# Peptides against a protein of PDB entry 4QMF, part 157

Target 1, 175 residues: chain A of PDB entry 4QMF
Amino acid sequence: ESSFMTLFPKYRESYLKTIWNDVTRALDKHNIACVLDLVEGSMTVKTTRKTYDPAIILKARDLIKLLARSVPFPQAVKILQDDMACDVIKIGNFVTNKERFVKRRQRLVGPNGNTLKALELLTKCYILVQGNTVSAMGPFKGLKEVRRVVEDCMKNIHPIYHIKELMIKRELAKR

## One batch from the design tools (peptide; made by RFdiffusion4, then SolubleMPNN)

Design b2_p28_6_s1 (from b2_p28_6, 8 letters changed)
Fold by OpenDDE base, seed 1:
Structure b2_p28_6_s1 (fold): chain B 175 residues (1-175), chain A 28 residues (1-28)
Amino acid sequence: as target 1 above (175 residues)
Amino acid sequence: DELEKIEEEVEKKLPEYVGEEMLKEYEE
């Protein structure tokens, strides 16, 4: 039997309480048990005797990880699909200066979120920038591209550079 | 050449994706 636990920040508690029945129902379909511990501030998923697919527990692990990082349930639950992967990219350690960090993080989002939206479209991923992490969901190839762009951005390589390259590659692939 | 044409097309479309403000910042 396998079990995974993740901690969540206090500000996430209210939301998690409201959607936990939905989490339970989604995981029950795969015979995965789950527990929300409000005292510790943790979520736990575990296999049961009725769990048929041993790999689903890893997806359940990813589900609670995504939820802890503020990904909404309707999006996070898609991780249970076979063709869906995810990545949680830590961005808080690339720069020590807070103002520089905020500026570079803002470049990922762009005005009205347009830069982020462009990146999502080009990589076929869902991307959420929250605090010191970027959560992404999508195909493995797309996720690798997202991580590269995100990390490079924190290293002061403007995302537009990569967006241009991705656009060019997309057009080339159509021909 | 074909690549040059694609690059030009992408350059024209880029403001629709990221906005003019971000482009100015990128060019600085």
Scores: peptide ipSAE 0.222, ipTM 0.823, DockQ to the pose 0.884; fails the geometry check
Fold by OpenDDE base, seed 3:
Order: sequence, then C-alpha cells, then structure tokens
Structure b2_p28_6_s1 (fold): chain B 175 residues (1-175), chain A 28 residues (1-28)
Amino acid sequence: as target 1 above (175 residues)
Amino acid sequence: DELEKIEEEVEKKLPEYVGEEMLKEYEE
C-alpha cells in the first residue's frame, strides 16, 4: 500500500500542530507526503512518484503511529533510520479491572521510573508507557524482550523477574 | 560459582532499578 492513516487522541492535537512542519520536512527528505487532519483527528502518509525506497512508507506509517501514542517527535523521527525498529504494545485488554490495570501498568514504570529506565538500559530500547499502549523503539532483539516483559507484567508477572534475568545475562556477556 | 556470584551482585543492585517496595511486592 502507498498510503497509511492513523487517528490520534484529542489531547495530542496541540502538540502535533506544533511539530507538523518538522514532520513534513523529515518525510520530504524521503519524498513521502503527509497530511494532518485536525477535523478528523488523523495523520496520513503517502508515497509519491518520487519515492525511491518503497519500504520507507512503512517507516512513515510507524512514525505517525508513534506520534499518535505520545512519543515526542525528536524520538519518533528516529524510526526513519534503517537500524531502528518500533513496537506499539496494546496493554489495555489484559485486565478489565481498572485498579488492577493501573497497578500493573505502574509496575512497568516503577518508583521514579527506575524500572522503566532499567528495562530501557537492558534492552537498549526507548520505552514510553502511555494510556493503553507501550511504545518501544530499538533493535529487534530488544523489542522482543520489551514486549515479553510488558505483556507478562499485564499478566501479573512482575517485571523484576525479567530485569533480574536480563541483568544476569548482561553480566555474563561481559565475561 | 561464577553464576552464583553474578546472581548475588545482581540481587544487590535490583533495589536501584525496581525499588524496595516493588521488591517486597514481588516477594509476596
């Protein structure tokens, strides 16, 4: 496909308006067209006749997806790099109880965000917990690990288990 | 023996990453 559209929540509108020129410039380098529709609340990316790399449209798709999920532009735009991948993990459907959901989601973040920072360090990923999704950017191996930890956390497996394992693996790799 | 030492070191560092309260919750 040559066109992709994503909806964004209303609370992102103001921010997206402020950075949309930057989005446009970044995508123009790849000859990808983009549209911000404030009425519908959507972002669209499209290939053009000048689009050279057919795969870049998929990265553009990922860019707008990340932006819709509150990833800031300076971070999200890195998805256009060849070595960068991303994952948007839906976490809102694992638990029906709101309090339980909030509690488990908070476990991913931890006190002062330390758990999240540890996970980012160990997986070499950027991770953003926002609403009903966790957005991650980084190497494929790291992303796979992040998804496992995130989903397991929502299934009531504490992140500490995985963090401990990852720490051990890291130390073993140094020797 | 080496693995055991690493595990011990990791255990000591865990509170820095997850916090003491989270550790307690995990152990419950």
Scores: peptide ipSAE 0.173, ipTM 0.766, DockQ to the pose 0.870
Fold by OpenDDE base, seed 5:
Structure b2_p28_6_s1 (fold): chain B 175 residues (1-175), chain A 28 residues (1-28)
Amino acid sequence: as target 1 above (175 residues)
Amino acid sequence: DELEKIEEEVEKKLPEYVGEEMLKEYEE
């Protein structure tokens, strides 16, 4: 038997309580058990004797990880699909100066969220910037590109550089 | 050449994707 646990911040408690029945129902289809512990502030997923696919527990692990980082349930539950992968990129430790951190994080989003939207379109990923993490969902190739752009941004490489590169590659692929 | 033409086209489209404000920050 396999089990995974993740902690969640206090501000997520109310939301997680409201959607936990939906989480339970989604995981029941795969015979995965789950527990929400409000005292500890944790979510746990477990295989059962009826779990058929041993790999589904890893997707369940990713589901609770995404939920802990503020990804809404209708999007996060898509991780249970075979063709969907995810990545949670920690960005809070790249820069010690708070002002510099906020500025670089804002560059990922851009004016009116356009930079983030461009990156989502070019990589075919869903991307959520929340606190000290960036959560992404999509194909492995796209996720690799997202991580590169996000980490480079925190290292003071402007996202537009990578967006331009991705656009050029896309145009070349059309010819 | 063909690559240069594509780069020029992309440059023209960049403001539509990322916004003028972000493009200015990139150029500075």
Scores: peptide ipSAE 0.067, ipTM 0.668, DockQ to the pose 0.852
Fold by OpenDDE base, seed 4:
Structure b2_p28_6_s1 (fold): chain B 175 residues (1-175), chain A 28 residues (1-28)
Amino acid sequence: as target 1 above (175 residues)
Amino acid sequence: DELEKIEEEVEKKLPEYVGEEMLKEYEE
């Protein structure tokens, strides 16, 4: 039997309570058990004797990880699909100055969210910037690019440079 | 196409962003 647990912040509790039945139903299809502990502030997933695919528990782990980082359930549940991967990128440790951190994080989003949207489209990923993490879901190749852009942004390399690079690569691939 | 629109905007603003980044480095 395999089990994974993830803590979630207090502000996420109300939402998780509202969608937990949906989480349970989604995981039941794969014979994965789950528990929401409101006292501890944790989510747990575990295999059962009826779990057929041993790899699905890892996806269940990723599901609760994504939910803990404010990814909406309708998006997060897609992680259970075979072709979907995810990455949770910690961004809070790159900059000690709070103002600088906020500014660099905002650069990932950009005016009207256009920078983030461009990155999502070019990498074919879903990307959520929330708190001290960036959550991404999509193909492995795309996720690698997202991590590069996100981390470089926190290192004071503007995302637009990478976006331009990705655009060029896209154009070259059409030839 | 949404991507095309964003691409055009990025292309247009790229020089401005480069300049802004350089300025911020000196202001920090």
Scores: peptide ipSAE 0.026, ipTM 0.536, DockQ to the pose 0.114; fails the geometry check

Design b2_p28_6_s2 (from b2_p28_6, 9 letters changed)
Fold by OpenDDE base, seed 5:
Parts: sequence; C-alpha cells; structure tokens
Structure b2_p28_6_s2 (fold): chain B 175 residues (1-175), chain A 28 residues (1-28)
Amino acid sequence: as target 1 above (175 residues)
Amino acid sequence: MELKEIEKKVEEKLPEYVGEEELEEYKK
C-alpha cells in the first residue's frame, strides 16, 4: 500500500477544514483514504485494499499538493480526471533579492491579470501564482510551456516575449 | 512575407492581452 503526505501553511487551515468532507467524498469514489491532521498541519492520502487503479494514488498526491498551494477545491479536484495533469513550479529560489522577486512575480500576472490570462489561453492551462510557487493544471504540452515562461520570467526574460512567440505559432498552425 | 504579416498582426493584438505598462517594459 502507498501513502503520501503534504504539509500546508497555517493560513490554509480554515479553508481546508471547510472543504475536507468534499475531498473525502471525491477520493472515496476511488477507494482512496485521506486524513487531515490539524496539529501537524498535514494532509495524507493512502491506498486501501479496495483501491482498484494503483495510479490514482499519484493523482491523489497531486490533489493534496495543489490544495496546499491555495488551488481551490473545485479546480484542484479536476486532477483526478485522466486527461488532466499538473505542475507546481517553485519560483522562490531564482532570486535572493526580495524586491526583484516581487517585481518578476508581478510580471507573470501583469496589469489586471491580463498577462496571466493570455498565458492560460495560449497554453490551455489553469495557472495560479501564489507565494513562492506557481501551480498549473492542463495538458502536458501546455504545462511544459507554462514552466518555461515562468522560469524564464524569474530569470529576467519578460513573459511578453513568450506570449508573442506562442501567438505567432498559433497563427501559423491555423494556415 | 507571410511570417512578417503574422508578426505585425500579433504585435497589434498584444495590447488586447497585456497592459500597456507591460508592453513598455518589454520594449525596453
């Protein structure tokens, strides 16, 4: 039997308590057990003797990982679908200067979130920028593109460069 | 010619997706 545990920050506790019954119900459909430990601040998922698909535990692992990084449950639970993948990109280690970090992170979002929205549309992904991570959900090809743009942004390559390139590629593909 | 035309069209459309402030930073 397999088990995975993820720690969550204190500020997520109230929300996780609110939705945990829904998490339990979603995982019960796959015979995956789950535990919310408020003392430790952790979520755990485990296979049971009734778990049929051994691969579903990895999706359950991803579910709690996404929830820990502030992805809302209605979006995060979609990871249990066969056609959905995810990525959690750590961005906090690229820059030591806090002001530079904040500035580069803000470039991913842009005014009114327009830069992020453009990236979501072009990659067909859901993207959430939160703290020191960027969470993404979608097709594998799209996720690869998101990771590239996000990491390059933290390396001082402006996201608009990639957005322009993706738009050009999309237009070329229509012809 | 086709690529240049596409690039021009994309450049013109960029303000619809990103703010002018971001475009200015990109052009620097």
Scores: peptide ipSAE 0.227, ipTM 0.803, DockQ to the pose 0.838
Fold by OpenDDE base, seed 3:
Structure b2_p28_6_s2 (fold): chain B 175 residues (1-175), chain A 28 residues (1-28)
Amino acid sequence: as target 1 above (175 residues)
Amino acid sequence: MELKEIEKKVEEKLPEYVGEEELEEYKK
């Protein structure tokens, strides 16, 4: 049997309890078992004797990882689709100064989330900025671009620079 | 020539995506 466990922060407990039946049903379709441990604050996924696709356990691992990082279930469950990939980008270790960290993280979002929305459109990804991580879901090519923009943002390269470049590349591809 | 033209057009459209506030921050 293959098994993966992910810890989640306390503030996610209430939500995870609410949606856990839905998680169970989604994973049952693939004969993957799951456990929510409220004492430890963990989620576990396991293969069973009836698990047919050996790769699905890795997607289940990704599902609980996304849920732990505040991705809502209706979005996170899409990771079980064959054509969907994800990335959880740790951003908390790029800057030691808290104020600088907050400022750079805010640049990634922008006013009214416009910068983030632009990045989502250009990369065809879902992107969630939460705490010390950025969670992204989409095609591998798009995810690679998202990671570059996010990490560069934390390194004080403004996201608008990359957005401009992505827009140019998109226009060139149309011709 | 074509690339420069595209760059100009893209620059003109940037405020639609990121807004004026972010554009100002970008210019700093």
Scores: peptide ipSAE 0.248, ipTM 0.808, DockQ to the pose 0.861
Fold by OpenDDE base, seed 4:
Structure b2_p28_6_s2 (fold): chain B 175 residues (1-175), chain A 28 residues (1-28)
Amino acid sequence: as target 1 above (175 residues)
Amino acid sequence: MELKEIEKKVEEKLPEYVGEEELEEYKK
C-alpha cells in the first residue's frame, strides 16, 4: 500500500476545510482514502485494499500538492483524468533580492494578466502564479514549455520572447 | 520567404496578447 502526505500553509486551511468533502468524494470513486489534518496542517492520500488502478495514487498525490499551492478544487480535480498532467515550479530560489523577485514574477503575469493568459492559450495549460511557486496543468508538451518560460523569466529573460516563438510555431503548424 | 511573412503577421498580432507596455519593455 502507498501513501503520500503534503503540508499546506496556514492561510489555506479555511478553504481546504470547505472543499474537503468534495475531495473525499472524488477520491472515493477510485477507492483512494484521504485525511485532512488541521493540527499538523497536512493532507494525506493512501491506497486501500479496493484500489484497482495502481497509478491513480500518484495522481492523488498530485491533487493534494496542487491544492496545497492554492489551485482551486474544480481545476485541481482534473488531474485525476488520464490526459492531464501537472507541474509545480519553485521560483523563489532564482533571485535573492526580494524586490527583483517580485518584479520578475509580475513580468510573468503582465498587465491585467495578459502575458499569463497568452502563455496559457499557446501552451493549452492552466497556470497559477502564487507566492514562491507556479502551478501548471495540461499536456506534457505544454508543461515543458511553461517551465522553460517561467524559469527563464526568473533568469531575466522576458516571457514575450517565448510567446512570440510559440505564436510563430502555431502559425507554421496551420500550414 | 514564408517564415518572414509569418513573423510579420505575429508581430502585428502580438500587442493583442501581451499589451503595448510589455512590448516596450521587451524592446529595451
Scores: peptide ipSAE 0.273, ipTM 0.831, DockQ to the pose 0.854
Fold by OpenDDE base, seed 1:
Structure b2_p28_6_s2 (fold): chain B 175 residues (1-175), chain A 28 residues (1-28)
Amino acid sequence: as target 1 above (175 residues)
Amino acid sequence: MELKEIEKKVEEKLPEYVGEEELEEYKK
């Protein structure tokens, strides 16, 4: 039997309480047990004797990880699909200056989130920028591209450079 | 020539995705 636990910040508590029945229902379909501990501030997922596919516990682990990082349930639950992967990219350690960090993080999002939307479309990923992390969901190839763009952005390489390159590659692939 | 044409096309479309302000910052 396998078990995984993830801590979540206090500000996520109210939301997690509201969606936990839905989490339970989604995991029950795979015979994965789950526990929300409000005292410790943790989520736990466990295999059961009825778990048919032991590999699903790894996806359940990823589910609670995504939920802890503010990904909404309707999106996070898609991780249970076979064709979906995820990545949580830590961005807080690239820049020590807070103002510079905020500016570079904002470049990743862009005005009205347009830069981020472009990146999502080009990589076929969902991307959420929250605090010191970027959470992404999608195909493995797309996730690799997202990580490169995100990390380079924090290294002062503007995301538009990569967006332009991805657009060019897409157009070339159509021919 | 084909690549240059594609690059031009992409450059023209960039404002639709990322906005003029971000594009101006990138060009600096």
Scores: peptide ipSAE 0.209, ipTM 0.792, DockQ to the pose 0.846

Design b2_p28_6_s3 (from b2_p28_6, 11 letters changed)
Fold by OpenDDE base, seed 2:
Structure b2_p28_6_s3 (fold): chain B 175 residues (1-175), chain A 28 residues (1-28)
Amino acid sequence: as target 1 above (175 residues)
Amino acid sequence: DELKKIEEKVDKELPKYVGEEELKEYKE
């Protein structure tokens, strides 16, 4: 049997409480058990004797990881699909200056979220920028691209550079 | 030549996705 636990921040507690029945139901379909511990502030997933595919526990692990990082349930639950992968990119350690951090993080989002939307479209990923992490869901190839853009952004490489590159690659692929 | 043409096309389309203000910052 396999088990995974993820801690979640206090501000996430209220939301997690509201959706936990849905989490339970989604995981029950795969015979994965789950526990929400409000005292510890943790989520746990574990295989059961009825779990048919043992690999699904890894997806369940990813599910609670995503939920802990503010990904909404309707999106996070898609991780249970075979063709869906995810990545949680830590961005808080790239710069020490808070103002610089905020500025670079904002560049990733862009005005009205347009930069992020462009990146999502080009990589075929869902991307959520929250606090000190960026959560992404999508195909592995797309996730790799997202991580590159996100990390480079924190390293003061403007996301537009990568967006342009991705657009060029897309155009080339049409031929 | 082909790449240049594509780049020009992309440059023209970029504002639609990222906005003019961000592009200005990028070009600076």
Scores: peptide ipSAE 0.378, ipTM 0.870, DockQ to the pose 0.814
Fold by OpenDDE base, seed 4:
Structure b2_p28_6_s3 (fold): chain B 175 residues (1-175), chain A 28 residues (1-28)
Amino acid sequence: as target 1 above (175 residues)
Amino acid sequence: DELKKIEEKVDKELPKYVGEEELKEYKE
């Protein structure tokens, strides 16, 4: 039997409590057991004797990872679909200066979230910028592009450069 | 050149998605 556990920050506790019955129901369809430990601040998923697909436990692992990083349940639960992948990108270690970090993180979002919306559209991904992580869900090709843009942004390469290139590639693909 | 035309088209559309302020910062 396989088991995975993830810790979540205290500020997520109230939300996780409210949606945990939904998490349980979603995982029950795949015969995956789950536990929310409010004392430790952890979520656990594990296979059971009735688990048919051995690979589903990895998706369950990703589900709790996404939930721990503030992805809302209606979006996070889509990870259980075969055609959906995810990535959690740590961005807090690229810059030690707090002000510089905040500035570069804000560049990913842009005015009124327009930069982020453009990136989501062009990569066909869902993207959430929260705290010291960026969570993304979508096709593998799109996820690779998202990671490149996010990491380059933290390295002081403006996201608009990649957005322009992605737009050009999209136009070329129409030909 | 087709690529040049596409680039020009993209340059015109880019502010709609990213915003003028971000474009200005990129050009600096």
Scores: peptide ipSAE 0.386, ipTM 0.858, DockQ to the pose 0.896
Fold by OpenDDE base, seed 3:
Structure b2_p28_6_s3 (fold): chain B 175 residues (1-175), chain A 28 residues (1-28)
Amino acid sequence: as target 1 above (175 residues)
Amino acid sequence: DELKKIEEKVDKELPKYVGEEELKEYKE
């Protein structure tokens, strides 16, 4: 039997409480047990004797990881689908200067979130920029692209370079 | 020639996604 636990920040507690029944139901379909510990501030997923697919526990692990990073449940639960993957990209350690960090993180989002929307469209991923992490969900190819763009952005390479490249590639693929 | 046409098309579409402010920063 396998078990995974993730901690969540205090500000997520209220939300997690409200959706935990939905989490439980979603995981029950796969015979995965789950526990929300409000004292510790943790979520745990466990295989049971009835767990059929041994790989589903890894998806359950990813689910609670995504939820801990502020991904809403209706989106996060999609990780349980076979064709869906995710990545949590840590961005907080690339820049020591707070102002510089905020600026570069904001570049990922852009005006009215347009940069982020472009990235989502071009990579066919869901992307959430929150705190010191960027959470992404989608196909592996798209996730790889997202990670590159995100990390490069934190290294002071503006996302527009990648967006342009991806747009060109998309246009080429149409022909 | 085809690539240039695509690039031109992309350049016209970029402002929709990045915004004018970010484009200015990109060009700096």
Scores: peptide ipSAE 0.392, ipTM 0.863, DockQ to the pose 0.877
Fold by OpenDDE base, seed 5:
Parts: C-alpha cells; structure tokens; sequence
Structure b2_p28_6_s3 (fold): chain B 175 residues (1-175), chain A 28 residues (1-28)
C-alpha cells in the first residue's frame, strides 16, 4: 500500500472543507482513499486493495499538492486525466529582499494579468501565482517552458524576453 | 529576410499581450 500526505496553510481550511466531498467522490472512482485532517492541517491519499492502476496514486498526490497551493478544485481535479501533468515551482527562495521578490513576482503577472495570460496561451498551460509558489498544469513541454520563464524571472530575466522568443517560434512553425 | 519580418511582426503584437509598461521595463 502507498500513501502520500501534504500540509496546507490555515487560510485554505475553509475552502478544503467545502470541496472535500467532491475530492472523495473523484478519488473513489479510482479506488483511492483520502483523509482531511483539520487538527494537523493535512490531506492524505492512499491506495486500497481495490486500486487497479498503481500510477493513479501519484496523480492523487499531485491533486492534494495543487489544492494545498490554492488551485481551485475544478481545475486541480483535471490532474487525474492521463494527458495532464503539473508542476509546483517554489519561488520564495530566489531573492531574500522582500521588495525585490514582490517586484519580480508581479512581473510574472503583468498589467491586468496580461503577461501571465500570454504565457498560458503560448505554453498551453494553466498557471497560478500564489504566495511563494507558482502552480502549472498542462503538457510536459509547456511545463518545462513555464518553469524556465518563472525561474528566470526570479533571477531578474524579464518574462517578455521569453514571450517574444515563444511568439517567434510559433510564427516559424506556421511556415 | 524572413526572420527579420517575423521579428517585426512579433514586436508589433507584443503590446497586445503584455502592455506598454512591461515593454518599457523590458527595453530598459
């Protein structure tokens, strides 16, 4: 039997309580058990004797990881699909200066979220910037690109550089 | 040059996605 546990911040407790029945129902289809521990502030997923696909537990692990990082359930549950992958990128440790961190994180979003939307379109990924992490869902190729842009941004390489490059590549592919 | 033409096209389209303020920061 395999099990995975993730901690979640206190501010997520109310939301997780409201959607936990939906989480349980989604995982029951794959014979994966789950537990929400409000005292510890944790979510746990476990295989059962009826679990058929051993790989589904890894997707269940990713599901609770995404939920812990503020991804809404209707989006996070898509991770259970075979063609969907995810990545949780830690951005809080790249810069020690708080003001610099906030500035660089804001560059990922841009005015009216346009920079983030452009990146989502070009990589065919869903992207959520929350606190000290960036959560992404999509194809592996797209996720690789997202991680590169996000980490480079925290290293003071402006996202527009990568967006321009991706746009050029897209145009070349049309020829 | 085809690449140059594509680059020019992309430069014209960039403001639609990222906005003028972000472009200014990029160019600085």
Amino acid sequence: as target 1 above (175 residues)
Amino acid sequence: DELKKIEEKVDKELPKYVGEEELKEYKE
Scores: peptide ipSAE 0.355, ipTM 0.852, DockQ to the pose 0.881

Design b2_p28_6_s4 (from b2_p28_6, 8 letters changed)
Fold by OpenDDE base, seed 3:
Structure b2_p28_6_s4 (fold): chain B 175 residues (1-175), chain A 28 residues (1-28)
Amino acid sequence: as target 1 above (175 residues)
Amino acid sequence: EELKKIEEKVEKELPKYVGEEELEEYKE
């Protein structure tokens, strides 16, 4: 029997409570049990004697991790698909200065969210910038690219340079 | 030659990914 727990911030409680029946139904299809503890502020997933695929528990772990980091359920539940991977990139420790942190994090989003949309398109990933983390879902190749761009951005390398490279590569691939 | 044309095309699209507050720095 395998079990994983994740804590979630208080501001997620109302939402998680609302969608928890959907989480339960999605995991029941794989015979994974789950518990929402509102007192502790935690989510738990665990295998049962009926769990057929031993690897699905790791995907369930990733599901609750994504939900804790503000990924909406309709997107997060896609992690249960075999071809879908995810990454939660911690960005809060790259910069000690709060104003510098906010500025660099905002660069990932860009004007009207255009930078983020471009990154999503170019990497074929879903990307959510929230608090001290960036959550991404997609193919492994795309996730590696997202992590590179995000970490470099927090190191004061503007996303525009990576976007340029990715756009050029995309155009070349069309030829 | 083709690569240069692609680079030029891409470069024209890049300014929209820089915030207004940083646009001047980007142009420099």
Scores: peptide ipSAE 0.469, ipTM 0.884, DockQ to the pose 0.499
Fold by OpenDDE base, seed 4:
Structure b2_p28_6_s4 (fold): chain B 175 residues (1-175), chain A 28 residues (1-28)
Amino acid sequence: as target 1 above (175 residues)
Amino acid sequence: EELKKIEEKVEKELPKYVGEEELEEYKE
């Protein structure tokens, strides 16, 4: 039997309580057991004797990881699909200065969220910038591109340079 | 070259992804 546990911040508790029945139902289809511990502030997923696909437990692990990082359930549950991957990128350790960190994180979002929307479209990924992490869901190729842009942004390389490259590549692929 | 035309087209769209405060820094 395999099990995975993740901790979640207290501010997620109310939301997780609200959607936990839906989480249980989604995982039951794959014979994966799950537990929400409100005292510890943890989510656990476990294989059962009826679990047929041993790989599904890894997707269940990723599901609770995404939920802990503020990804909404209707999006996070898509991780259970075979063609969907995810990445949780820690961004809080690149810069010690709080103001510089906030500025660089804001560059990922851009004016009216336009930079983030462009990056999502160009990589075919869902992207959520929250706190000290960026959560992404999509194809492996797209996720690799997202990680590069996010890490470079925290290293003071503006996302616009990557967006330019991706836009050019997209236009070339249309001809 | 076709590539140059694409680059020019893309360049015209880029300002909407940079905040006003940083736009001058990007143009330099």
Scores: peptide ipSAE 0.411, ipTM 0.872, DockQ to the pose 0.538
Fold by OpenDDE base, seed 1:
Structure b2_p28_6_s4 (fold): chain B 175 residues (1-175), chain A 28 residues (1-28)
Amino acid sequence: as target 1 above (175 residues)
Amino acid sequence: EELKKIEEKVEKELPKYVGEEELEEYKE
């Protein structure tokens, strides 16, 4: 039997309590057990004797990882689909200066969230910028593109250059 | 010529992805 645990920050506790029955129901369809430990501040997923596909435990692991990083349940639960992958990109260690960090992180979102929306559409990914991480969900190809844009942004390459490239590629592919 | 036309079209849409404070730096 396989088991995975993920710690979550205290500020997520209230939300996780409210959706945990839905998490349980979603995982029960795959005969994966789950536990929310409020004392430790952890989520655990486990295979059972009735688990048909042992590979689903890896997706369950990713589910609790996404939930710990503030991804809403209705989006996070899509990770259980076969065609869906995820990535959690750590951005907090690229820049030591707090103001510079905030500025570069804000560039990923852009005015009224337009930059983030454009990146989501162009990569066919869901993207959440929160704290010191960027969480993404989508096809593997799209996730690779998201990681490149996010890391380059934290290295002071503005997302606009990648958006330009992706938009041009999209227009060329329509022809 | 077709690529140039696409580039021009895309370039016109890019300003909405840059904050007002950084827009002047991007145009240079």
Scores: peptide ipSAE 0.450, ipTM 0.881, DockQ to the pose 0.511
Fold by OpenDDE base, seed 5:
Formats: structure tokens, sequence, C-alpha cells
Structure b2_p28_6_s4 (fold): chain B 175 residues (1-175), chain A 28 residues (1-28)
């Protein structure tokens, strides 16, 4: 039997309580058990004797990880699909100066969220910028690109450089 | 030539992905 636990911040508690029945139902289809511990502030997933796919527990692990990082359930639950992968990129430790951190994080979002939307389109990923993490869901190739853009942005390489390159590649692929 | 045309087309769209506060720095 395999088990995984993820801690979640206090501000997620109310939301997680609201959707936990839906989490349970989604995981029950795969015979994965789950527990929400409000005292500890943790989510646990575990295999059962009826679990037929050993790999699904890793997907369940990723599900609770995404939920802990503010990804909404309707999006996070897609991780249970075989072709869907995810990445949680920690951005909080790249810069010690708060103002610089906020500025660089805002560059990922851009005016009216246009930069983020462009990145999502170009990489075929869902991307959520929240707090000290960026959560992404999509194909492995797209996730690799997202991580590169995000980390470079936190290292003071503006996302526009990568967007330019991705846009050029997209235009070339159309011809 | 085709690559150059694509680059020019893309370059015209890039300013919308830079915040107003940094737009001047980007244009330089």
Amino acid sequence: as target 1 above (175 residues)
Amino acid sequence: EELKKIEEKVEKELPKYVGEEELEEYKE
C-alpha cells in the first residue's frame, strides 16, 4: 500500500471542506481513499486493496498538491487523466527583496493578465500564479517551457523574450 | 526572408505583454 500527505495553508481550509465530497467521489472511481484532516491541516491519499492501477496514486498525490496551492477543483481533478501532468514551481526563494519579488511575479501575469494568457496558449498549459508558487498543468513539453519562463523571470529575464521565441515557433509551424 | 517577416510581425505584438511602468524601458 502507498500513501501520500500534503499540508495546506489555513486560508484554504474553508474551500477544501466545501469540495472534499467531490474529491472523495473522484478518487473513489479509482479505489483511492482520501482523508481531510482539519486539525493538522493536511490531505492524505492512499491505495486500497481494490486499487487496480498502481500509478493512479501518484496522480492522487498530485491532485492534493495542486489543491493545496489554490488550484480550483474542476481544474485540479483533470490531473487524474493519463495525458495530464503538473508542476508546482516555487518562486519565493529566488529574490529576498519583497518589492523585487512582487515586480517579477507581476511580469508573469502582465497587463490585464495578457502575458499569462499568452503563456498558457503557447505552452498549452493551465497556469496559476499564487503566492510563492506557480502551478501548471498540461503536457510535459509545455510544462518544461513554463518552468523555464517562470524561473528565468524570477532571475530577471523578462517573459517577453520567451514569448517572442514561442510566437515565432508557432508561426513557423502554421506554414 | 520568411523568418524576418515573421519576426517583424511578432515584434509588433510584443508591447502588449509589458506593463506600462516598464514599457519605456522595453522600447529602448
Scores: peptide ipSAE 0.451, ipTM 0.882, DockQ to the pose 0.504

